# Ledger of designs, part 177: peptides against a protein of PDB entry 5VZU

Target 1, 271 residues: chain A of PDB entry 5VZU
Amino acid sequence: GRTLEDIFHEHMQELILMKFIYTSQYDNCLTYRRIYLPPSRPDDLIKPGLFKGTYGSHGLEIVMLSFHGRRARGTKITGDPNIPAGQQTVEIDLRHRIQLPDLENQRNFNELSRIVLEVRERVRQEQQEGGHEAGEGRGRQGPRESQPSPAQPRAEAPSKGPDGTPGEDGGEPGDAVAAAEQPAQCGQGQPFVLPVGVSSRNEDYPRTCRMCFYGTGLIAGHGFTSPERTPGVFILFDEDRFGFVWLELKSFSLYSRVQATFRNADAPSPQ

## One batch from the design tools (peptide; made by RFdiffusion4, then SolubleMPNN)

Design b2_p25_2_s4 (from b2_p25_2, 11 letters changed)
Fold by OpenDDE base, seed 1:
Structure b2_p25_2_s4 (fold): chain B 271 residues (1-271), chain A 25 residues (1-25)
Amino acid sequence: as target 1 above (271 residues)
Amino acid sequence: TRTHKYTRKPTLEDFEKVGLTFYEF
């Protein structure tokens, strides 16, 4: 019978072969599209740009990180046999911060899974509530055909008089002590470790993180079959490094900024 | 047949449960 190792080797050979077929087909007809770097905004969590990411069996891929208000996106610049270039490999909800437990509890995959799934359900509830408000607002503008009702002459309503009695009552303003939201100290990074049973390509990842957010990753079969979004955790390590924990896949991708400077890579100003 | 989607190195228990369609990321 095939061993687990045989099946893993066969799968790896298939991925390599598929990658070779895609790259060898380039000899016939390639459409090149120029990629522009997204402009940086003051409110961006980190500088947007190109990152090299680890994708388990696929190896290294290039991802463009960009910011879109309260969302971040990782877009594949390199494709693989499952997910083609130009797809959004990760979508990050910057409204939904993940609070990691202490270092001991971070080793527990079930604890991380609980935290992420609780955030996922909140995100689903907010989407349902916002969908209802948008649905009810559109229904009421039926075109009222303004039938021209004839101008009946408005009779002059008589001038009611001015009676001005100034009641004094001096109710004391109760001091509502506004609980000052303590400014989130741009604080020392939290110790970070992967849960037991989460696969990393290597153990060389940052052991301290700044913050984490809820996100979704894109997964598909070969040839981009049955694509779906799976829950995960975006982990900001520093200005040049982030991670993504693929929760259902029990995998970790590390992303490191491409340090190469590109001339003329800025997006043309919208004329 | 529930095609379980796995990008992680499949476990023996994963192979026993499903004709593994490798869903990858």
Scores: peptide ipSAE 0.183, ipTM 0.679, DockQ to the pose 0.059
Fold by OpenDDE base, seed 5:
Structure b2_p25_2_s4 (fold): chain B 271 residues (1-271), chain A 25 residues (1-25)
Amino acid sequence: as target 1 above (271 residues)
Amino acid sequence: TRTHKYTRKPTLEDFEKVGLTFYEF
């Protein structure tokens, strides 16, 4: 009888076939676009740039990591049959840290799911509240009834009030030493393990993480059909490695920096 | 064909009942 394994094997074969078809079409008609590396900013969580990521059945893909204030974005440089190049494969909310439990409870998928879904609900509430403030501001352009109220001109006079002396109050410039928020000390990295039932393409992932954030991943059917955002966890391991746990897909993507140096890959300075 | 979005690893019963479009990442 057809097993679950047979059905997944057939699905993987279809994905491989689609990837082959798309790749073979490119040999005949390619549009080349220059890719620029994002400029590095001092406040960037890690250096932006190219990473190679594991995408389950799709294999390895190239993703550009960039920082946009309190958000990080992974943009696909390589596409697949589901998600084309140029799409934001991951969006990370650097405002919403995920606190992982102890190593024993990290093996519990339901515990990770609870933590992530609680943060997801907070993010949804914040979006609803911000949407209401933007909505109410537009409604009060009621018709300005042109009430005609009249002319009168009164010119009243010039009173010269007097010479108030220059009080020399030498307000000492209080050096508000803006306590430079010490870049949150990379505390001793937390022990890290994937939950039971989360698939990794490779078991060789870092067993210690620096910090985690709430994020969303982009998922779609074949040919980018019905795209949606799914909740996940961004895991920073080090300067050159991060992960993403696709919660609903029960999958883990490991991203490793592309160590190749590219000449003239820096974005032109905004003129 | 009703495309059921299964974000979970579908069961054999899910495959028998519905032409599954697999959502991938």
Scores: peptide ipSAE 0.294, ipTM 0.722, DockQ to the pose 0.055
Fold by OpenDDE base, seed 3:
Structure b2_p25_2_s4 (fold): chain B 271 residues (1-271), chain A 25 residues (1-25)
Amino acid sequence: as target 1 above (271 residues)
Amino acid sequence: TRTHKYTRKPTLEDFEKVGLTFYEF
C-alpha cells in the first residue's frame, strides 16, 4: 500500500511541477497590474501594508494586509497552484477576540479547537439574526391608496376639572456615570506556543503575543478547485509580525512586514 | 468514485478508503 510518505511525496512533486509550469509561462505572456498600498487609519490594529507569509509546502508568499472597519483582510499578491493572486487568503473578525489559555493548555490542540469552534458558532448565529432584520424591513411598502374620505365635523364636549397641587420633589438626576470603557490596556504580551501537532515552516516564531482574533482562511484544490473557508486564529505579535493558525490544516503561517519603501505606492485620491 | 474532500492532513486510513483531493492554503 502507499505510505503516508509516498502520498506526501507524490503530492509535493505534483505541486512543484505545477509551480514550475506556472513560472515557465511567464516567458510567454505577462500581465502587469499596479498595486497600491491601502491608506492607514488611526483605528487600524497595526499599519496596513505588504507582509511576507510562510505557507507550508508553497514556501514564502506576499500578502497585502488591509483593514475594513471591524474586519481585516489578507490578499495574496503572489499566488500558488491552489490559490491565485488577488484572492483573500485570510479574513479576520476583529469583533471576536480569542483568549488563549495558559502556556500549558496552549499545547493542547483540542482546547484551541474548542475555543475556535465556539467562536465560529457565535459568528454563525449573529449572521443568521442580522439576515432576518434585513428581510422584514422591505415588505411593508404596499401602495397606500390615497382614499379621500371626508372629514365629518364632530363637535363635543367641555369637561372641566381640577386643581392638583405643585409638589416640588426635586429628584436629582442621578448622573449615569458612563463607565468609561477603560482603554483596553495594551496588555503585557501573553506567552505563546503552538499546540502540539501544528506544523510551522519556521520554529523561530515569536514566543509572546499581544492579542488573538477569530478568522477564516481560504483553501482550495489545485487550480483553485472547490474553494472554501476554514476556521483559524489570527495572532498579533507586534507592529510588524502576525500569525495565522489554520485549525483544520494544523498549520501555522508567520507573516513579517516587508520593510521596503515603495515610491508612488499610495492609492490615487478618489476624484 | 466519491471524491472525499480532506481539509485536514489525511491519515493512512483516509487514503485506503477514498481518493484524496488535497486542499491547501
Scores: peptide ipSAE 0.202, ipTM 0.668, DockQ to the pose 0.052
Fold by OpenDDE base, seed 4:
Structure b2_p25_2_s4 (fold): chain B 271 residues (1-271), chain A 25 residues (1-25)
Amino acid sequence: as target 1 above (271 residues)
Amino acid sequence: TRTHKYTRKPTLEDFEKVGLTFYEF
């Protein structure tokens, strides 16, 4: 039977060939697009920017991480045979934190699968409920027939009503102890291990994570056929590293910040 | 217009020319 190594080798040869064929199509004509780095915001989970990611057999890719309120997005800067550049490879829901179990139970893929699928179901419920509220609000703008009610001008008069006395009600200032929202303490790092049967291209991944969130990854066949969202886990390791566990694919992608400084890469200020 | 990274998809014939057989998974 073919080994996993044989299958990996065949798939890598295919991807290399596809990349060669695609690059040969440009007949020395390259189109460049300027990429702007997203501005950093104080509420961003980490500094937005370029990350180099490993997509298992697909090799090294570049993604832009950006924050959009309670959502994060990984946008492909480099496309692959399946997913073209400019697609959102990952979408992270920062409202749905995943609590990883202890290190022993983290090795159990079925436990991680259970946790992720429970969160996926909550996200679906919230989308259905929010879809109903948005649907009901649009229905009641019946056409207000603008009946032109006539302009009657009535002018009348100035009556002076009197000197109501100043009630001294000395309402005690209730000390609203503003519960100082403790600045979201950078969650104590917890031990991290991949579940048994989750493939990583490199076994060299951080063994401690800060936070995990529910997310979806984009998968497709070659040439972006049948694109769909698959459930996964966004894992924040540190300021410069995050991972994504592709649950259904049983794979892990590690993303590391591109340390290169880019001049004039800042987004133009919104005028 | 979403400029796809690729102008065309490789065909099976493009791969056969270089001796690679695809497995559709």
Scores: peptide ipSAE 0.006, ipTM 0.425, DockQ to the pose 0.051; fails the geometry check

Design b2_p25_3_s1 (from b2_p25_3, 9 letters changed)
Fold by OpenDDE base, seed 3:
Structure b2_p25_3_s1 (fold): chain B 271 residues (1-271), chain A 25 residues (1-25)
Amino acid sequence: as target 1 above (271 residues)
Amino acid sequence: DPLTVVDFDWEEFSKLPYPDVLSFE
């Protein structure tokens, strides 16, 4: 039978060949677009910019990391046979932090899967609730033509009497103990390991992470067929490195900052 | 890109609702 390794090797060769044919045949038909770096904001989790992933047969992939309020996005700068340039390869929900267990329990894929799927369900519930509030607000502006209903004389119902004594019971306002948001341990990195059965093309990934968030990754067949969003974990290692665990694919992608400085890459100020 | 993910468990992936999107069968 074909081993998994044989299937992977054949597929790797096919993807390299497809990329080579595409780039070589269409060299004269390439449309170049100017890319602007996203502006850095003080509240950005890390400096936005270009990151490189290494994907075996696909070689060097470039993504733009940008921040959009409580969301982060990885946008493909390089296309591949499956996902064209300009698509959002990852979308990160910065509202939904993933807490990794201790290093021993991090090796358990089922534990990570449980944690991620619980967060996925919360995100779905929040989307359903937010959809209901937007629906109710539009219905009530029917023009009530104020037909002047005639003034029927309301009868004078009699004035019942006075005396209820003001009981002074000074109920102390129960201090709503604001649940002190445990100060996000923003400083000390947590030991990090991939779960058993999560594949990584390179075992040389950071063994310490700062924080993790829920996110979704884009998957598609060749030619961008049947594009879908799968659940995953965004892992911030440091200012220059992040990872993404593709939960359903049992795969890990490592991204490293492009250290090249680009002249005139800043977006023109919105006039 | 999942088709960039050459080193994933295909046996587990083929059990997903849409294995055809990434299956080379």
Scores: peptide ipSAE 0.009, ipTM 0.469, DockQ to the pose 0.048; fails the geometry check
Fold by OpenDDE base, seed 1:
Structure b2_p25_3_s1 (fold): chain B 271 residues (1-271), chain A 25 residues (1-25)
Amino acid sequence: as target 1 above (271 residues)
Amino acid sequence: DPLTVVDFDWEEFSKLPYPDVLSFE
């Protein structure tokens, strides 16, 4: 079977050539759809909106970043031969922060791989445990045949009295050692570098990041064949820039906010 | 003007003659 690496790197020259052909020669292969920008929420990690990026061999892409509680989504706005528009190119779990090591250890791909795979296994365990609780709750609704319990007149049992002996037993207050929440090291950006062997189409990426999260990226063969989710790292650089490290593909995609103002791009208010 | 996006129509593209250099093996 094709590996995720094969899906992404096989025919890389062909993908570039295909993209050149359809964008420069075959305008009939393009469809135009109206989109609306997501509304901003106060709790959004950054302002949602359109970002311009590079997706490995796919070249230039437009994605829409949106926030959905503890998840962020990158939705393809431009389709390509592998993944049509409207698909979620990235899904970010904002519950699972990735802590990057120091700058020296960030060059080690195996260290990043270890960290990401440990988080992936935690996410998988949480999904399995949550699946078990949901499964056990549904099984026991056997049809309770409502047998009509006859209305036996329960008699007025009497008001026995008040004897209030106050036993003094001075139970020692067990010192709940408040696990000191290590203060979330406030957003002093940490030095950032790509691991050795991670390819970037642009070497001009931010050398400081604010925070990182576990995420998954969507990859597929041509015609959206065998779509799969691959583990990765969402890297927030600033309000206008984020990246995604495709771990298995050893690729980095940089996304920069589209600064163009669009008229009538706001979602119509629900009437 | 409304924001418009461009999607790729794979079905239409798949009907086009590929350059001989596109070896989809």
Scores: peptide ipSAE 0.028, ipTM 0.507, DockQ to the pose 0.251
Fold by OpenDDE base, seed 5:
Order: structure tokens, then C-alpha cells, then sequence
Structure b2_p25_3_s1 (fold): chain B 271 residues (1-271), chain A 25 residues (1-25)
């Protein structure tokens, strides 16, 4: 079977050539869809919207970043021969922050790989545990044929008298120390560098990041064949820039906000 | 005008003559 690396690299030249053909010669190979920009919410990590990115070997893409509670999504706005528009090119778990090491250790790909794979394993465990609770809850509704247990006569147990003074056992309410979700300190940006061996088409990436999160990227063969999720790191640089490190593909994609104002791009208010 | 996005139609592209160098298999 082809590896994810093979899927990414084997058809790199073909993909570039296909993109050249359909954009320059065969405009009839293009489909057009109306989209609406997602509404901004106060709790959004950054303003949602369109971002222009370099998708490794796939070249230039437009993605829409949107927030869905504890998840962020990068949805393809420009399709390509591998992954059609409307697919989630990246899915970010905002519950699983990646803590990057110091700048010296960030150059070590194996250290980043370890950190990401440890988070991946936690995410898998959480999914398995949540799957078991959902599974066990359905199993117990076997139809208990309520055999009518015969009404044994309620023996009138005698009225024992009232006076038991309730002992004020002042059970101190155990301070459920609500683990204060440490407000995601929008701290001073951390120095950022790509690991050695991670390819970037653009060496001009921000050298300081705000936050990183675990995520998965979508990869597929031509015609959206054998689509798979590969682990990665979402890197928030600032309000207008984010990156994605494709761990298995050893590649980096940089996304920058599209500053263009679109008319009539707001979702119609639900009437 | 509404925001319009462009997608690649693989089905329509696959019907076109392309260089034999392209591996789609």
C-alpha cells in the first residue's frame, strides 16, 4: 500500500501539471459554489474567515477557518485533484494544546513527533472511553418483561416516634477546586522554528507563535481516493496567520488571511 | 456579487485528453 508520504510526494509533479492544465486550458473542469462566511463569535480563537495558504506540494489554496466549540476547521474553498472543495483539510482540537519546547529543541523533529504522538494517543483513548460509555448505555434496555410481581400486602409497620435529632454532620462541602481553566495566556509569543527536515515552500514564516494545538490534516490520492487523516500541529502565529505542520509528511503549510472584503458574503439571517 | 469558490471537477477533467505522463491510477 502507498504510504501517506507516497500519496503526498509520488504525484507532486502530476498535481502541479493537472493544476496548470485545469486553470490555464480547461476552465470547463471548474465547478462554482456560492459560499457564506461564518459569523464571528466572541469565543473564537481568532476571527473566522478566508485564508490563503501554501498546501505543501499542492501549491496555493484558499481555506475557510471556522470555529465549532472546542474544534476549529479549515475547509477547502479551492478544490484540487486530490481533495475537493468543502472537505476539511485540517481539523483542530482546541482542547489539546501542543507545548513546543525551547527554540533549540524545536529543531529536533523527533521531539516534535514525540509530543504530537503522545497527544494523538490521548485523543484516541478519550474516543475509546466515550465510545464505551455510549455502548454500555444502549445494552441495558433489553425489554425487561415486567412480570407483575404479586402485590405483597403492605404490613402497616408501626409509627415509631419522631424525636431523632438530626445530627448536624456538617459535611464540609469538599471544595471542588474547579480546575480553573487557566485562561489561555495570550502570553508573549514563543520563538518558533520549523524542525530540521520539515519542508516549507515559503521560508518566510513567522518566527514567533502564540499557541499550538493538535490537529489532523486530510490527505488523499487523485479523485479523493483513500482519504486519510494525518496528525499535525496547528500553529497560531497571530490574528491573520496560522500554520499547519504535517507530521508524517514532514511539511509545513502557511495560511494568511484574505484581506478582501466580499459583498453579500454573510450568511442569510435565519428568518 | 456572492462569494464564489472554484473547485476542480475530476470527472470532467478525466474526460479530457491529457499528457500520458500523468499517473491517475
Amino acid sequence: as target 1 above (271 residues)
Amino acid sequence: DPLTVVDFDWEEFSKLPYPDVLSFE
Scores: peptide ipSAE 0.025, ipTM 0.516, DockQ to the pose 0.254
Fold by OpenDDE base, seed 2:
Structure b2_p25_3_s1 (fold): chain B 271 residues (1-271), chain A 25 residues (1-25)
Amino acid sequence: as target 1 above (271 residues)
Amino acid sequence: DPLTVVDFDWEEFSKLPYPDVLSFE
């Protein structure tokens, strides 16, 4: 029987062949476009720019990370056989921070899955509520011709009497112990481990993270067939490293900043 | 890996244009 290793090697050969055929077909039609780095803003979670990462079986990929208010975007600079260049591989909702449990519970994939799916449902509810408010605002400008409905007489309901004695029941105010919001210590990284059963290409990932956010990743078949958004976790490790946990795929992608200095890579100032 | 389980349809793949445009829109 074919081993899992044989199947993996055959699949890797197929992906390399697909990439080779794809690139060779366009050998005569290569259009080079200049890529500009996104402008950095003071409110950006980290400096925007180019990151190198591993995406599934496709190997080394380049992604541009950019910030758009309360959203972050990862845009593919390198295409692969599934997702072409220019596609938004990850979309991060910076409004929806994920709190990771303790290190022991972080190993439980079902716990991470629960947390992510709860946030996904909140995001879905917020989108539905915002859609309803936008829909109701347009409908009400019909001119209400105020036909005067006739004044039906208010019947005088009778004045029942006074006497109820004040029972002194001195219920002690239960001290609602305000659960001390542990100040999000912006400076100390939380211990981090991948859940059991999440695949990583490299066991050499950061063992501490700054913060996590809800996000969605783009997945597709070969040739960008049936593209869909799958839920995941954006993990900020430091200024130069982030990860994405693909929840449904049970996979982890690590992205590291491209440290190369590019001359004149800044976007032209808007005239 | 569901990214790996999609059978390569060569006829479909051969018809796909390389997206010439990195749209950052």
Scores: peptide ipSAE 0.005, ipTM 0.427, DockQ to the pose 0.051

Design b2_p25_3_s2 (from b2_p25_3, 8 letters changed)
Fold by OpenDDE base, seed 4:
Structure b2_p25_3_s2 (fold): chain B 271 residues (1-271), chain A 25 residues (1-25)
Amino acid sequence: as target 1 above (271 residues)
Amino acid sequence: DPLTVPDFDWEAFSKLPAPDVLSFE
């Protein structure tokens, strides 16, 4: 078998060659698409915008983080040979918070794997149940042929008199213990460490995280072959930094906000 | 023998394609 180094070296050569081909093809009409920053909403977990990832061989990756109700998305702004620009590199389910264990148990990859896979199974079950409710709701709208039921004459039912005595049914108001929605505790930062055997490009990642969520990342072969979604953990560190743990790949990607202000980058209409 | 997990080659990993890019053939 080829070593990971051999596969990597071949891949880097292909990347350099592809970059050389694209940059040397002066006759190719470059199509520019304007990118709009998503509008910020008050309920957004952090300010949406551009983030830079410094993972992988491709150098600088730029993703746009956006919020869509209870979902977040990372959209590739920079394409690579495997995943083109405009693809959703990460999809985050903000309904499925991951509670990390204590710092000692966070070092155990198998514990993180267990937690993530349990959440993945819940997400699959909810999708199946929601698919059945949507399916059953559509099946019952068979075309009711409006057979014109003949207008049977309304018999004038006689005016029976008014003597409704008010029964004082003193139904005790059952204290519906409103399950106190635990106020979304503005997540006190918890100690964070990568599990043993999870690879990071550097050890200089935040050692405290605010919140973690279940998510999926996109993986593909060269030329966007066999694209699939792999389970992972979105880690919010702060307003300007998030990470993604690729569970099956045993890797960690750190993303940092692009601090550059873009003039006229706002979307012309709210989506 | 405790399988010494080989020291993770961070240099090799820093070179690896983004996770998005891993074709496991």
Scores: peptide ipSAE 0.019, ipTM 0.457, DockQ to the pose 0.049
Fold by OpenDDE base, seed 2:
Structure b2_p25_3_s2 (fold): chain B 271 residues (1-271), chain A 25 residues (1-25)
Amino acid sequence: as target 1 above (271 residues)
Amino acid sequence: DPLTVPDFDWEAFSKLPAPDVLSFE
């Protein structure tokens, strides 16, 4: 029978061969598109730009990180046999911060899985509620044909009934204890470790993280077959490093800023 | 003990993003 090692080697050979075929087919007709760096905003979680990623079997990837209000996006600059460039490899919801447990409980994959799946269900609920409000608002603009309702007339009278003074039962406003957003300790990053069973290409990942957020990653078969979004965790380590935990894949990708200064790579100001 | 490599989801792994074809549609 094929060993897992045999299957891994065969898959790696296939990926290398696919990469070679794709690169060689385009060698005679390379369309170069100029990439502009996203403009930085003061409210951006970190400076947007190019990051180099390590995916387990696939080697070096370049991803552009950009911010879009309370969302971040990782756009593939380097495509792959599975996902062409220009695709959103990761989408991060900066509204849904993930609080990692203590270091001991971070080793438990099931605990991380629970936390991520709970956030995923909240995101789904918010999307359904927002979809209902948008749906109900469109339905009511049916043309009210003002049919002239006829004049019918009449009747009657009377009576008086009395003064009943309802008591001022002063219902104390229950103090909705605003769950004090624990001040994001902007200072010392919390200890970070990958759960047991999460694969990393390199054990040399940052052992402290600043913030974690819910996100989704794009996955697809060879040739961009059956593309789907899988839940994960965006891990901000520092200004120049982030990670993504692919929950279903039990894998971790580390991204590091490309420190090369590109002259004239800034997006032209929108005129 | 055979190192039971945890059930490597080869289908999920085959769905991992690989390297460099820039198609910006």
Scores: peptide ipSAE 0.020, ipTM 0.484, DockQ to the pose 0.035; fails the geometry check
Fold by OpenDDE base, seed 1:
Order: sequence, then C-alpha cells, then structure tokens
Structure b2_p25_3_s2 (fold): chain B 271 residues (1-271), chain A 25 residues (1-25)
Amino acid sequence: as target 1 above (271 residues)
Amino acid sequence: DPLTVPDFDWEAFSKLPAPDVLSFE
C-alpha cells in the first residue's frame, strides 16, 4: 500500500505546484494589506497575536489569534491552496470546555471523538433554542394604538396591620452540607498525548496542557471549493503555544507565538 | 506498518489547510 510518507510527499508536491501556479499567475497583481494586531483585553484567555503553525502535511502557517467574548478565532495570515488568507481557520467556543480523560484513555481516538461529538450536539441544541426565542419576540409588535388609559386614582395605602407574634417554630436547620464544588482546578496542567492515529508533523509537542475547548476548523478543497466547518479540539498548552486537533481528519496542528515585535502594528483606535 | 493508512480519505485530506511555505528566513 502507499505509505503515509508517500501520500504526504505526493500531496506536498501537488500543493507546491499549485502555489507556484497561483503565484506565477498573479505575479503582477499582488495586493499587500497591513495587518493590525488585536488589542489585548483583561479577559483574554492568553495574549492575542500572531502564531506560527506547523501543520502535518501543510508546512508553515501564520495565524492571528483573537478573542471575541466567549469565542476565539484563528485568522489565516498566510493563505494556502485550499484556504485563502483572511479566512477563519479555527473558531473556538470558550463556553464549551473539553475534559480530556486520563492518558490511557487519551490514546483512544474513539473516546476523544465521543467527547467532542457530544459537545457538538450541545452546541447545536443551544443554537436551535436561542433561535426560537429571537424569532417569537419580533412578531407581535402590531401597532398598539396608544389609547389613553384613563388616570385611575391613587388608591390610598391601607394602614399598618398589627404585630403578629412570631411563632418560634424551631425547625432544626437541616445542615445542607453545601457540597463544596471543588473549584475545577482550572490552573493545573493535565498530561497530554495525541490519540493513536492522529498525525502530527513533529512528535515534539507539549506533553502537558492547561485546558481544552470545543472548536471548529475550516476545511476546503483546492481553490477554496466546498468550504465546511469540521469539529475539533483547541488545546491550550501555555501562554505561547496552542494546538488544534482536527477530529475528522485525524490531524494535529501546533501553533507557537511569533516573538517578533512589530512596529506600528497596533490597531488604529476606532474613531 | 503504523504508516499504512488503510482507509485514507483523500477527499478529507485534500481539504486540509495547505502548506504555506513561509520561508522565514
């Protein structure tokens, strides 16, 4: 059979050829756009900015990570033959944390798949319910003609009824032992390993993660054909590193912060 | 052979975000 390596090399050659064809066709029509770094907010999961991705079959990408309330986005700064620059390569739902199992069960791809797909169904249900509430509220503003409701007179506040004696019913305070919800140890790193059959370009990925979230990745055929969102896992390793597991594609991308300081990269103040 | 992908979904694989060969020199 073809090895993964053979398939990878053939696909890389095709992608390089496509990139060469596109770059050569547009040689005289290059549009440069200034990129502004998103401002950091106190509630941001990590500092927003540029990250260098290493995708298994797909070499080197630059993505911009930004935060939008309870969502994070990875915007492609660099475009590829499938997905052009400026597209949202990943969208992360910061409301839907993924709980990774122990290391033994993390190696089981089917267990990770189950966990992610259960979260995906919850996200779909929440979107359907929120869509119904927004739909019903808009319909009934028929023009209620403002009939002037007559000024009903101020009914006088009736007087202080007398001091009913407090009956001392000594109901024993049942000690509701408030089960102290152990604060989910939001800060302790969990041991991390890729499931068996998930491809990574490099086995040198962080073996400890801080937290994981449900997300979707953008996939498309060559020339941005049939673009779709596929389920995945955003993995925060540390302040400077995150990963994305493409569940359906059984692939892992590692992203590392670009440490370069850019002059005048701050977004212009919204006028 | 761990490198044999028996059920290689070429269509799914072709939809992966392609290599941006950014030569950061």
Scores: peptide ipSAE 0.017, ipTM 0.466, DockQ to the pose 0.047
Fold by OpenDDE base, seed 3:
Structure b2_p25_3_s2 (fold): chain B 271 residues (1-271), chain A 25 residues (1-25)
Amino acid sequence: as target 1 above (271 residues)
Amino acid sequence: DPLTVPDFDWEAFSKLPAPDVLSFE
C-alpha cells in the first residue's frame, strides 16, 4: 500500500511543479485586470471586501467576499494550480443557518456531517420544487381560437328558496400565536472548536463563532480538471474573520480581512 | 505500518487543498 507520507510527498512535488509552471508564464506576458470592491449594503452580514485565505499547502490566497441577496460568494483573486483566479471558491446560502451543537458534540465529526447533510437535502428539495413551478406556467397559452359560441337558449332555473338559518356558533378564533421566532440572539458568540480529524493549518483560529451557514466549496484537480461542488460550513467569527469547513475534505480554511485601504477601488456608481 | 492506506482515493486527494501537515499523532 502507499503510506500517507508517500502520498503527501508526491502531491507536494506535483503542486510545487504546477506552481512553478504557472509563475513562469508571467515572465512572458502579464495581463492586468482592474478589480473593484463590491459596494457595501446595510443588510450585508459583514462588510464585503478582500480576505486572506489559507488553502493548506497552497499557502496564502486572496478571496473577494461579496453578498448577493441571501447568498454570499468567495471569488478567488489569486488563482492556484487547481482553481484559477475569478472562480467562486465558496458559495454560501444565508437562508440555511447551521446551528452548531455544544462544545462537546462539536468535537464529533459525524454529528457535524449529519447536520450539514440534512441541510444539503433540504436545499436540493427546495431547488426541485422551485423548478417545477417555473415549468408549468408557460405551457397553456395555446391560441384561443375564438370559435363563436352559438346563442343557445334562456332556460328558466327554478326558484328553490329554503330558509336554513345558519346557527351563529361563535367559534372563538384560536389565536394561533405564531411562535415569534425569537430573533436569534445575534450578539453572543458560541464556543467553537473544530471536530476531531478536521485538519487546520494552525490551531490559531477563533474559539468563538457568531453564526454558521450552509455552503458549497469548489474543488478541482490540477489544471481545473473535474471541478465539483463539495458541501461545507461557513463560520462567521467576527467582522474581519470567517472560516470554511470543507466537510468531505475534512479541512478548515481561515479567512482574515485585508486591512489595506485601496484608493479608487470603489465600484463606479451605476449611472 | 500505521501510515499504510490500503484503499487510497487519489482522485479525491488530488482535489483536496492538501492539508499541510496530516500530523497523525
Scores: peptide ipSAE 0.021, ipTM 0.515, DockQ to the pose 0.036

